# Designs tried in a protein design run: peptides against a protein of PDB entry 5B16. Part 2

Target 1, 136 residues: chain A of PDB entry 5B16
Amino acid sequence: TPSRINHNERLEFLGDAVVEFLTSVHLYYLFPSLEEGGLATYRTAIVQNQHLAMLAKKLELDRFMLYAHGPDLCRESDLRHAMANCFEALIGAVYLEGSLEEAKQLFGRLLFNDPDLREVWLNYPLHPLQLQEPNT
Target 2, 136 residues: chain A of PDB entry 5B16 as posed
Amino acid sequence: TPSRINHNERLEFLGDAVVEFLTSVHLYYLFPSLEEGGLATYRTAIVQNQHLAMLAKKLELDRFMLYAHGPDLCRESDLRHAMANCFQALIGAVYLEGSLEEAKQLFGRLLFNDPDLREVWLNYPLHPLQLQEPNT

## One batch from the design tools (peptide; made by RFdiffusion4, then SolubleMPNN)

Design b2_p17_2_s3
Fold by OpenDDE base, seed 3:
Structure b2_p17_2_s3 (fold): chain B 136 residues (1-136), chain A 17 residues (1-17)
Amino acid sequence: as target 1 above (136 residues)
Amino acid sequence: REELLRRLEERLEELVR
């Protein structure tokens, strides 16, 4: 049987793909006139380890990392990479045990602190009946 | 909605740095 570490690495592998997929889909629909280079630039910025580590901090994964792996995470850069990997593993687990929709909701909720921006991000592409909503 | 999209893009540009 695989070790716990191997299991987490497999979840990370899956989560990496899910995060990139969700990011790509939302950017594609949000910015229909943006060229591929611009879409790729935004995607890279969203899924880079530094940003994912910030999202992980919102879930207080830093507390867990320091408790479980403190001696191996003396450098800030090492902590960021570990947190990003842990975040990907979490998203992978949510997708695996739940659904893509649940992964989408969790990821979107963390991406933006502004609830109006969350709504715009999560509701693309828009359903025709959603055009009557108060926020423009 | 156009204003919200502008604000969202502004946030993304901040991430690009």
Scores: peptide ipSAE 0.648, ipTM 0.945, DockQ to the pose 0.880; fails the geometry check
Fold by OpenDDE base, seed 5:
Structure b2_p17_2_s3 (fold): chain B 136 residues (1-136), chain A 17 residues (1-17)
Amino acid sequence: as target 1 above (136 residues)
Amino acid sequence: REELLRRLEERLEELVR
């Protein structure tokens, strides 16, 4: 059987793809008139290590990382990178053991503190006419 | 919904900076 390290790296690989995919799909539908460069810019901002580390902190993964890997995390940048990787592995695990929907819900819940924005992200408009709904 | 999308976009722009 592969080592736990190998498992985590594999989960990270999977999670990276899941986060990238979910982000891409949501942005695609949220901004139907935005050019590829703009979509890519938003995607990069969402999936960058700094941001994923912030999301990881909401799950208190920083406490876990410091406990498990403290000696190897002498710099904040090292911790941030490790947290981002750990977050990807977690999303990968959620997808693998649960579903894409569960990964989507978890990711969306963490992306926005504002519940209204969270709702818009999770339930992105699939058609331009949906954008014309009053009070939304 | 358009207003919420605007607010969401503003949040994303904050992440870009």
Scores: peptide ipSAE 0.639, ipTM 0.943, DockQ to the pose 0.886; fails the geometry check
Fold by OpenDDE base, seed 4:
Structure b2_p17_2_s3 (fold): chain B 136 residues (1-136), chain A 17 residues (1-17)
Amino acid sequence: as target 1 above (136 residues)
Amino acid sequence: REELLRRLEERLEELVR
């Protein structure tokens, strides 16, 4: 059995790919007319450490990290970086122990506080019947 | 739905800036 540290790093590796993939897929379908550069820009913004750390804060990972690793996280920037990594590891764990769908749902719930925006994000790619819904 | 997409994009643009 790998050490806990190695396991977390492996989960982070997996989670990084999952977050990247989910973000890419949703952006691709959400913005069919947006060029690659625009898609890449939005993806970068979503998956950058600063943003992932904000998502991690919604899960109170900041308190967790300070409890578990306080001596190593005396700087706010260090905490943000660690939180982002921990968030990726969490998503990786959700994917590993659950499914891509569960990871998608968790990630989507955290991405948007606005339930309407969350719904739009999570419903891409759209089911054929959803294409018949009125524009809102 | 187009309005929601616009709002979503605006939120993403906020993350970019």
Scores: peptide ipSAE 0.647, ipTM 0.945, DockQ to the pose 0.872; fails the geometry check
Fold by OpenDDE base, seed 2:
Structure b2_p17_2_s3 (fold): chain B 136 residues (1-136), chain A 17 residues (1-17)
Amino acid sequence: as target 1 above (136 residues)
Amino acid sequence: REELLRRLEERLEELVR
């Protein structure tokens, strides 16, 4: 069996892919008329370390990180990076031990504080352009 | 729902800034 550190890194690897996938899928369906560059810009913003660290903070992972690895996280940038990685590992674990749906729900709940926006994100309606081109 | 989508996009734009 892999070490705990190795296991966390593997979960991070998986979680990174899950976060990027979920983000891509939701953006694709929410913005059917947005060009690839715009989609990529939004995706980058959502999955960047500073944003994922913000999401991690909502789960109080900062307290966890400081408790477990405080001496190694003296700089703000180091903490953000570690929190982002930890968040990815968490999403990876949720996907692995639960389901993609559970990962999606957790991620969506954290992305938006507004419950109405959460619902739109999670239950994206088909846009009129998508209705006109159902294969998109 | 179009209004909510607009608000969602505005939130995303805030993340881009």
Scores: peptide ipSAE 0.645, ipTM 0.946, DockQ to the pose 0.898

Design b2_p17_3_s2
Fold by OpenDDE base, seed 1:
Structure b2_p17_3_s2 (fold): chain B 136 residues (1-136), chain A 17 residues (1-17)
Amino acid sequence: as target 1 above (136 residues)
Amino acid sequence: MDKVLAELEEEIRKLAE
């Protein structure tokens, strides 16, 4: 049985792919006329550690990180990096134990505070993920 | 990052109209 640390690293690996995939799919359908460079620019911004750390903070993962790893997170940059990794692991876990749709919904809710933007991101246009994995 | 994300939100907002 792998250690909890190893398990988290594996989940992070999986979550990284899920975040990249979801981001790519949504951008692809939202902007059908945008060239690859533009899509990549948006994707990079969304999946950067700094941004993922902000999303993680919305889930109050910072409190958990300080509790579990406080002595090792004395720098803001270290905390940000750890938060991003933790967020990826969380998304990986949601996908693994739940579904891709659940990961999609969670990620979308965190990406935008504005519910109107969330609706567009998640529902317009209709994505293949919504067709293949119905909401439970 | 902030500028790009802000631009993204504006573009999505246009789609919401």
Scores: peptide ipSAE 0.670, ipTM 0.948, DockQ to the pose 0.904
Fold by OpenDDE base, seed 5:
Structure b2_p17_3_s2 (fold): chain B 136 residues (1-136), chain A 17 residues (1-17)
Amino acid sequence: as target 1 above (136 residues)
Amino acid sequence: MDKVLAELEEEIRKLAE
């Protein structure tokens, strides 16, 4: 059996892809006239460690990280990176054990505090590949 | 980051109107 560390790293790998995919798809449909550079700029801002760490704080992952790894996270930058990775692992786990839809919902709820923005983000059409998603 | 995300939120808000 793989080590716990290996498992978490694998989840991060998966979660990173899921976050990037969801972000890309939503941006693509939300802004049909926006050029690639603009889409990429928004995506970068959304998926960067600083932002993901902020989302992680909404789930109180900072408390978890400090409890579990406090002595190794003396720098704020180290904590942010760890939180971002943990967030990715969480999204990966949600996708793996649940569905892309569940990951989408969780991510969308965290992205915006304004419910109106959430609704727009979550309810725009998604790529047809979502319909071909295997049931977990 | 903050400026880009703020711009994004503003653009999304326009879509909500």
Scores: peptide ipSAE 0.674, ipTM 0.948, DockQ to the pose 0.874
Fold by OpenDDE base, seed 2:
Structure b2_p17_3_s2 (fold): chain B 136 residues (1-136), chain A 17 residues (1-17)
Amino acid sequence: as target 1 above (136 residues)
Amino acid sequence: MDKVLAELEEEIRKLAE
């Protein structure tokens, strides 16, 4: 179990960076005239624990967390934080075992329920791997 | 939902048009 905990923490560390990077890159290309402050504001909103927890809920991680760690998640804030961390770990794992493109696709699919918004987000920028992995 | 996120979605929606 100690090894699992350490592994998850390491995945969270990696996933945090991936989420931050993907968010930053997409915002940068989506809004080429937006100043740094505006970009940072959007990024903060996207990567904050509350939002990541919402994304995690779309994957039904709340059910998993309550099942596996219910006694430790007696507060909503604790659950939210845990779900955000779990989401980061998941993205980290997808990146580690798959690719940045796969992480991008998963993250993008979850960010927006509106398919039009999703499509715009995912197409900014055109990732080099999309040329190599057109079906990803 | 965060107001900033709502604003972001609106801005992205404009890009979709």
Scores: peptide ipSAE 0.667, ipTM 0.947, DockQ to the pose 0.770
Fold by OpenDDE base, seed 4:
Structure b2_p17_3_s2 (fold): chain B 136 residues (1-136), chain A 17 residues (1-17)
Amino acid sequence: as target 1 above (136 residues)
Amino acid sequence: MDKVLAELEEEIRKLAE
């Protein structure tokens, strides 16, 4: 069986792809006239470690990381990187054990504090699973 | 990052109108 570290790294790998995919899809449909360069710029900003670490902080992953690995995370850059990785692993786990829709909802809720922005982001476009289950 | 994300939120806000 893989070590805990290996498992987390695998989840991170998966989560990275999920975050990238969700971000790409939403940007693509939200901005149908935006050129690739603009889409890529927004995506980069959303998925970079610094931003993911900010999202992780909303889940208090910083407290979790400091509790578990405090002595090794005294540097801000180290903590940020670890938080981003942990966030990706979390999204990966949500996707793996739940669904893409659940990952989408969690990610969208964290992306924006403004509920109006969340609504636009989460519901345009509607994802296939959401279309299949419109009342869920 | 902050500038780009702020711009993104503004663009999404326009879509909400």
Scores: peptide ipSAE 0.672, ipTM 0.948, DockQ to the pose 0.873

Design b2_p17_4_s2
Fold by OpenDDE base, seed 4:
Structure b2_p17_4_s2 (fold): chain B 136 residues (1-136), chain A 17 residues (1-17)
Amino acid sequence: as target 1 above (136 residues)
Amino acid sequence: SEKLKKIEELLKKLVEE
């Protein structure tokens, strides 16, 4: 396997963990009364390939994938899977070359189109001063 | 906590997909 592909797979490996971690942490603090099963269900929904592919589409990775790997992505499901992997690699790269905070910000930005909801998501865990925020 | 409710609604929709 070419070094570039290996590097991408390694970044995907890292990104998968970062996405999983960020999702887990935010869900944990957003829903303090939700049982483990519910938390796991939400996490699965957020990090599933179909959803990550949707997030990737917001970055126009679908266009990139078709341009770079069109012949290998004839099926829509293959495209979604590739997009999800690419998204994970991207998050991994952001974490590696930037920070966890930058990865969190990017991920949160894509998770919610509504900036108000996005901010609520990103602000968990809440600082004590933020606990007084109404209508959350 | 209207915003949290809305987040949960979105998550529930994702679960159903």
Scores: peptide ipSAE 0.670, ipTM 0.949, DockQ to the pose 0.824; fails the geometry check
Fold by OpenDDE base, seed 2:
Structure b2_p17_4_s2 (fold): chain B 136 residues (1-136), chain A 17 residues (1-17)
Amino acid sequence: as target 1 above (136 residues)
Amino acid sequence: SEKLKKIEELLKKLVEE
């Protein structure tokens, strides 16, 4: 329905900003000596459609998209783009209905398969109680 | 840190994709 589509687009709009923000914040603290250009390069790589689509696949959104929108997604590139948008909408929904923290946790879990790396990503900036953690 | 370096390596790979 038009209303549902419009709602999804609004969630996508919000999610895009959340993904961009979270990525920016974590990169900023992870790489305190990296110049702006480097930060921007990493951010672009993380939030690009093909990467977000890959993250979406981890949630099996590809199966969902094909089921719900198969006729419109006959091209692989179209599916990738749609999955990226859907992922943004999902993050937007998590933020809207939950919290930024929940969005951060979900995003972090998907970004890194290695739990050790995931923990490093999620812990920046370090909380005062985390200063005694083992060297990363 | 070692783990941070690994993260950076993964990011560099993403940049190349």
Scores: peptide ipSAE 0.669, ipTM 0.949, DockQ to the pose 0.853; fails the geometry check
Fold by OpenDDE base, seed 5:
Structure b2_p17_4_s2 (fold): chain B 136 residues (1-136), chain A 17 residues (1-17)
Amino acid sequence: as target 1 above (136 residues)
Amino acid sequence: SEKLKKIEELLKKLVEE
C-alpha cells in the first residue's frame, strides 16, 4: 500500500486530468465558434489554482487544511496551492470511486452558483446532432 | 442563448482575475 502522501498525489494527478477534460469538453461544445486560443484561455482560467481554490472553499476545504496543516500554510498562496491540489485529489477520488458523471456533476455544481447557468453547463448538447433548447 | 451569454460573461471575468 502506498503512503498517504503518494496516494493523494496520485489522486491529484487523476483529478487534474478529469478537471481538464471536463472543462475542455464543455467549452468546446458551448462555444462552437470560439478559436482554440479563446478556448484555451477560458480553460486556463477555470483550472488555475486560484479558481480551484475558490471552488475548494465552497467545500470548506480551507477549514480542513487549516485544521490539518495550519502551521505550514502561513501564506495565502501556500493555502491556495494546497487547496487546489486537495480539490483535484477530491475530484480524482470521486471519479475513481464513482464515475465521470459524478465528477462532472460535482464540478458543475461548484462552477456556477446560478442553477440555470449550471444546468446549461451540465446539460448543453455534447453532440452536433442534438437539439439545443432555444431558451438557454 | 441568454444563459450562454451569461456564462461567457462569467468566464471573461474569471480570465480577468
Scores: peptide ipSAE 0.668, ipTM 0.949, DockQ to the pose 0.916; fails the geometry check
Fold by OpenDDE base, seed 1:
Structure b2_p17_4_s2 (fold): chain B 136 residues (1-136), chain A 17 residues (1-17)
Amino acid sequence: as target 1 above (136 residues)
Amino acid sequence: SEKLKKIEELLKKLVEE
């Protein structure tokens, strides 16, 4: 049985892949004429530590991290990195014990504050039962 | 299309950060 630390690291490993996968798929379908370089640039921006940390803050993971590891996270850069890792572990856990769909929904809700933009993002890729909206 | 454009603008801002 792995330790708590090992378990979190494994979840982080899984979550990293899930976040990158979801990001890649949605970008691929949203921008069908965008070249690989552009897709990669957007993906990097979305999954970079500072952005994931921002998403983590929406879940108040910063309070959790400071409570558990405050002395080791006195620098903002250290906190951002730790929050990004924690966010990935969370996504990994959601995928593992829930589903890819649940991970997708959570990630999408955090990515966009605007519900209209969020809905457009979440429609890609289209679910077999979904109809494309005319005004995207 | 307009919404997609807005998404792209947000992504561009992320790239610049």
Scores: peptide ipSAE 0.670, ipTM 0.949, DockQ to the pose 0.836; fails the geometry check

Design b2_p17_6_s2 (from b2_p17_6, 6 letters changed)
Fold by OpenDDE base, seed 4:
Structure b2_p17_6_s2 (fold): chain B 136 residues (1-136), chain A 17 residues (1-17)
Amino acid sequence: as target 1 above (136 residues)
Amino acid sequence: DEVLKELEERLRKLAEE
């Protein structure tokens, strides 16, 4: 396996964990009364390949993937899967080269286009300075 | 609270896909 592929797979491995971790933490604090099953359901929805592929599309990774790997991605499902993996690798790279905070910000920006929803997602639980004016 | 409710609604819809 070429070094580039190995590196991407390793980044994907890392990114998968980061995405799941961030999602879990945010859900945990956003919904303090939600049982584990509900939290898990939301997490699954957020991190599933289909959804991550949609997030990847916002970064035009679909065009990138078709350009770079078109012959191997003739099927839509294959493209989605590859896009999801690529997205994870991207998050992994952001975490690796930057920080968890940067990964959090990128993920949050892509997760919600609505600025109000984005703010709640990114900043929950509320910072002490925000307690007087909750964003909910 | 309205924003949070809306967020949850979005997640619920996502979970239904």
Scores: peptide ipSAE 0.594, ipTM 0.935, DockQ to the pose 0.085; fails the geometry check
Fold by OpenDDE base, seed 5:
Structure b2_p17_6_s2 (fold): chain B 136 residues (1-136), chain A 17 residues (1-17)
Amino acid sequence: as target 1 above (136 residues)
Amino acid sequence: DEVLKELEERLRKLAEE
């Protein structure tokens, strides 16, 4: 039975939550002395449409969007918004069909091109009981 | 720690955009 809710919108909904969650968790543990306001600022920066659109471009979603919706995306801001939404949907799909870990890995790979930064982001202990001496 | 500081700097710059 077809859903009354658009499938892509549902995936976007899920992906938005996943991105928000992963970002929050990583920031929380990476910066234990940072106040809530600072954490929120960084989170907003990471998950904002402009940034997600940049990540989406790494997946060539710009080409996809222009191919599929070119006439409707005549403005750069419209394209960014669409790309961000599509990116969220993709993350949602990765989580849904794969796992949170897979979503984490994909997101992290896109967040940082620098291998050292990527490693810190991805591999910094996410639980106090799993703390290891960092080599950063 | 140095890498972490660099990471934070990247985030700070991102927040300024």
Scores: peptide ipSAE 0.615, ipTM 0.940, DockQ to the pose 0.110
Fold by OpenDDE base, seed 2:
Structure b2_p17_6_s2 (fold): chain B 136 residues (1-136), chain A 17 residues (1-17)
Amino acid sequence: as target 1 above (136 residues)
Amino acid sequence: DEVLKELEERLRKLAEE
């Protein structure tokens, strides 16, 4: 059995891929006419440590990190990086123990506080049963 | 369409940060 640290790093590795994948898929479908460069720009913005740390803060991971690793996180930049990694590990764990759908839902809920934006993010392209819904 | 445009705007702003 790997150490707790090793396990978290492995989860982070997995979570990084999941976040990258989900982001890529959603962007791809949401913006079918956007060139690769534009897609890449948005993806980079979404998955950058600063942003993921912000998402992590919504889950109060900052409090957790300070409690568990305070002495090692005296700098805000270090905290952000650690929070981003922790967020990835969390997503990895959700995927591993649950499903990609659960990871998708959690990620989407955190990405957008606005329920309308969240709905578009999570459900685009439109399912056949959603074709009668108001245009976005 | 309007919501999607708003979403893209949010992403654009995020990319500019």
Scores: peptide ipSAE 0.641, ipTM 0.944, DockQ to the pose 0.086; fails the geometry check
Fold by OpenDDE base, seed 1:
Structure b2_p17_6_s2 (fold): chain B 136 residues (1-136), chain A 17 residues (1-17)
Amino acid sequence: as target 1 above (136 residues)
Amino acid sequence: DEVLKELEERLRKLAEE
């Protein structure tokens, strides 16, 4: 079996793909007339480390990082990158142990604090994941 | 982030439809 560190890196690898996939799918269906460049711009903003770190903070991963790796994270940028990576690993784990739908719900819930925006992101228009709800 | 804010504004408009 992989070491803890290796397993975390593998989860990060998986989570990165899941985050990008979910983001891409939602943007694609929400904005059917938006050109590729616009879609890519929104995707980049959503999945960039700075934003993912903010999402990670909502889960209090910063407290976890400081507790476990405080001496290694002396710079704010180091902490941000570590939090983003950890967030990806978390999403990867949710997908792996749960489902794509569960990852979608968690990610969407964190993306928007505003319930109206959250509802649109997750449910409008009717999303393929809601129709099929594929397992991991 | 200005891009994210723009996205939220677009989503808001969709919510109003």
Scores: peptide ipSAE 0.664, ipTM 0.947, DockQ to the pose 0.867

Design b2_p17_8_s4
Fold by OpenDDE base, seed 4:
Structure b2_p17_8_s4 (fold): chain B 136 residues (1-136), chain A 17 residues (1-17)
Amino acid sequence: as target 1 above (136 residues)
Amino acid sequence: STEEILQELEEKLRELA
């Protein structure tokens, strides 16, 4: 329905900002000596539709999209774009209904299949919000 | 490519592990 579409687009809007923020913060603290250009390059790679669609696939959002919107997603580029948007909306919803920490954890778990890399990304250095808000 | 950039990122993260 139009209302559902509008709601999803709003969540996508929020999720886009959350993904951008989390990515920026983690890169900033993980690589204190990396120049802005390098930080921006990594951020772009992480948050662009192609990569977000890959993350979405880990959640089987492709199956969801094909089930719900199959006739409209015959092109690979259309599916990729839709999956990226859906992923953003999901992150937005997690942030909205839960917390930034929950969004951070979900995003981090999906970013890397290697648990060691997840640990580095999520916990080194300790996230500023965890320092300021230990109960979250 | 994007994949190459992400791979480089993982390599950098491994150095911090």
Scores: peptide ipSAE 0.683, ipTM 0.955, DockQ to the pose 0.870
Fold by OpenDDE base, seed 5:
Structure b2_p17_8_s4 (fold): chain B 136 residues (1-136), chain A 17 residues (1-17)
Amino acid sequence: as target 1 above (136 residues)
Amino acid sequence: STEEILQELEEKLRELA
């Protein structure tokens, strides 16, 4: 069986795809007239390490990271990168053990503190295939 | 900057709220 580290890296791999997919889908439907470059710009801003690390901090993953890897995370950039990876692994785990919908809800809740913006992001009309996606 | 881009996104979303 793979080690816990390997498992976490695999979850990160999955979570990265889930985060990018969810972001892409929502941006695509929210802004139907926005060109690819604009969509990509927003996606990049949302999924880059510094932003994901900020989202991770909302879940207090920094406490976990410092506890588990404190001596190796002395640099802010290292901590940020690790937090982003951990966040991706978390999203991957939520998708794997739960559903895409649950991953969507968690991610969306963290993306926006403003409930009005959260509502727009989460509940804008989506593709029928996503609405009927099976639970994992 | 990232912050500026995200702020612009929020502004656009607010227009849809």
Scores: peptide ipSAE 0.680, ipTM 0.954, DockQ to the pose 0.878
Fold by OpenDDE base, seed 1:
Parts: C-alpha cells; structure tokens; sequence
Structure b2_p17_8_s4 (fold): chain B 136 residues (1-136), chain A 17 residues (1-17)
C-alpha cells in the first residue's frame, strides 16, 4: 500500500492533467479565433503555481499546509509551490472520487470571483462529443 | 506578467458576457 505522500503525489499527477484539460477546453471554445500561441499563453498563466496557489488560498489550504508542514514551508515560494501541488491533488481527488463535472464546477468557481465571468466560463457551450465523454 | 495576462483574460470574458 502506497504511503499517504505517494498517494498525494499520484493525485497531483492526475489533477495536473485535469486542470490543464479543463483550462484547454474552455479556452478553446471561448476564443475560437485565437491562435495556438494565445491559447497557450492563457493556459500557462492559469495553471502556473503562483495562480494555483491563489486558488488554493481561497480554500484556506495555506492554513492546512502550515499546520501540517510548517517547519518546511518557511519561505513564501515554498509555501506557494506546496499549495499549488496540494490544489492539484485536490482536483485530482475530486475527479477521481466524483466526476469531471464536479472538478469543472469547483475549478470554475475558484477561477473567478465575478459571477458574470464565472457564468461565461462555466456555461459556454461545448461540443456534443466532448459532453458525451466519460466523467471518470 | 501572469497577472496582466489573467487581467486580459477577464477583459475578454467580459466581452462575451
């Protein structure tokens, strides 16, 4: 049986893919005339550790990290990196134990505080073939 | 910067709202 640390690393691996996938799909449909370079630029910005750490902070994961790993997270950059990894693991867990839709909703809610922007991001129509793909 | 890129994204999304 893998250790909890190993399990979290595996979840992080999965979550990284889910976050990148969701980001890619939404950007692709939201901006049909945007070239690949532009899409990639937005994706990179969204999935960077700095940004994911900000999303993690909305879930108060910083308090969790300091409680569990405080001595090893003295630097802000170390904490940010750990928070980003933890966020990915969380998304991975939500996908694994829930569904892609649940991961999508959680991620979208965190991406934007503005409800209007959130609405556009979350409810923009996707291709039927993508909607028919397995949730888990 | 990342912040500027994200801000630009929000502006683009507002155009779709």
Amino acid sequence: as target 1 above (136 residues)
Amino acid sequence: STEEILQELEEKLRELA
Scores: peptide ipSAE 0.681, ipTM 0.954, DockQ to the pose 0.876
Fold by OpenDDE base, seed 2:
Order: C-alpha cells, then structure tokens, then sequence
Structure b2_p17_8_s4 (fold): chain B 136 residues (1-136), chain A 17 residues (1-17)
C-alpha cells in the first residue's frame, strides 16, 4: 500500500498534466490566430507555481498547510510551492474521482474572479470530444 | 511579469465577452 505522501505525489503528477492540458486546450480555442509563442506565454503564466498558489489561497489551502505542516513551511517560497503542489493534487483528485469536466469547472471558477471572464473561459467553443468524455 | 501577462490575458478575454 502506497504511503499518503506517495499518493499525494502521484496526484500532483496527474494534476499537473490536467492543469496544463486544460489551460492549453482553452487557450488554443480562445485564440485561434495567436502564435505558439503567445499561447506558451499565457500558459506559463497560468500554470506556474506562483499563480497556482494564488488559486490555492482562494480555497484557503494556506490555512490548511500552515496547520498541518507549519514547521516545514517557514519560508514564503516553501509555502507557495507546497500550495501549488496541493492545488495540483486537488485537481488531480477531482479528475481521478470525477471527470475532466469537473476539473475544468473547478479550475475555471478559480482562474477568474470576474464572472464574465469565467463564462468566456468555460463556455467558449471547444473540441467536441470534451462533450463526449465519459466520467472517470 | 506574471501579473502583467495575466492582465493582458484578461483584456483579450474581455474582447470575446
């Protein structure tokens, strides 16, 4: 039986891929005329630890991390990294136990505080296969 | 910066709203 730590690391691995995939797909369809360099720039900004940590804070993961792992997270950079990893694990878990659609919805709700931007991000025409994805 | 890039992204998204 894998340890809880190993399980979390595996979830992070999966979540990292899910976050990057969702980001890539949305950017690709939202900006059909944008060159690869521009797409990559936006993706990097969205998926880097600094930004994911900010998204994690919206879920109050900082309180959880400090409570559970405070002594190990004395540095701001350590906390940020841990929060980003925790966010990835969460997305990974949502995908694993639910579906890519559920992960998409959660991620999209957190990406933007502006509901109009959320709507554009979440509801812009995407690949038809996304509508056909079965539940996990 | 990341913040500037994200702001630019939001501006682009607003154009699609």
Amino acid sequence: as target 1 above (136 residues)
Amino acid sequence: STEEILQELEEKLRELA
Scores: peptide ipSAE 0.673, ipTM 0.953, DockQ to the pose 0.872

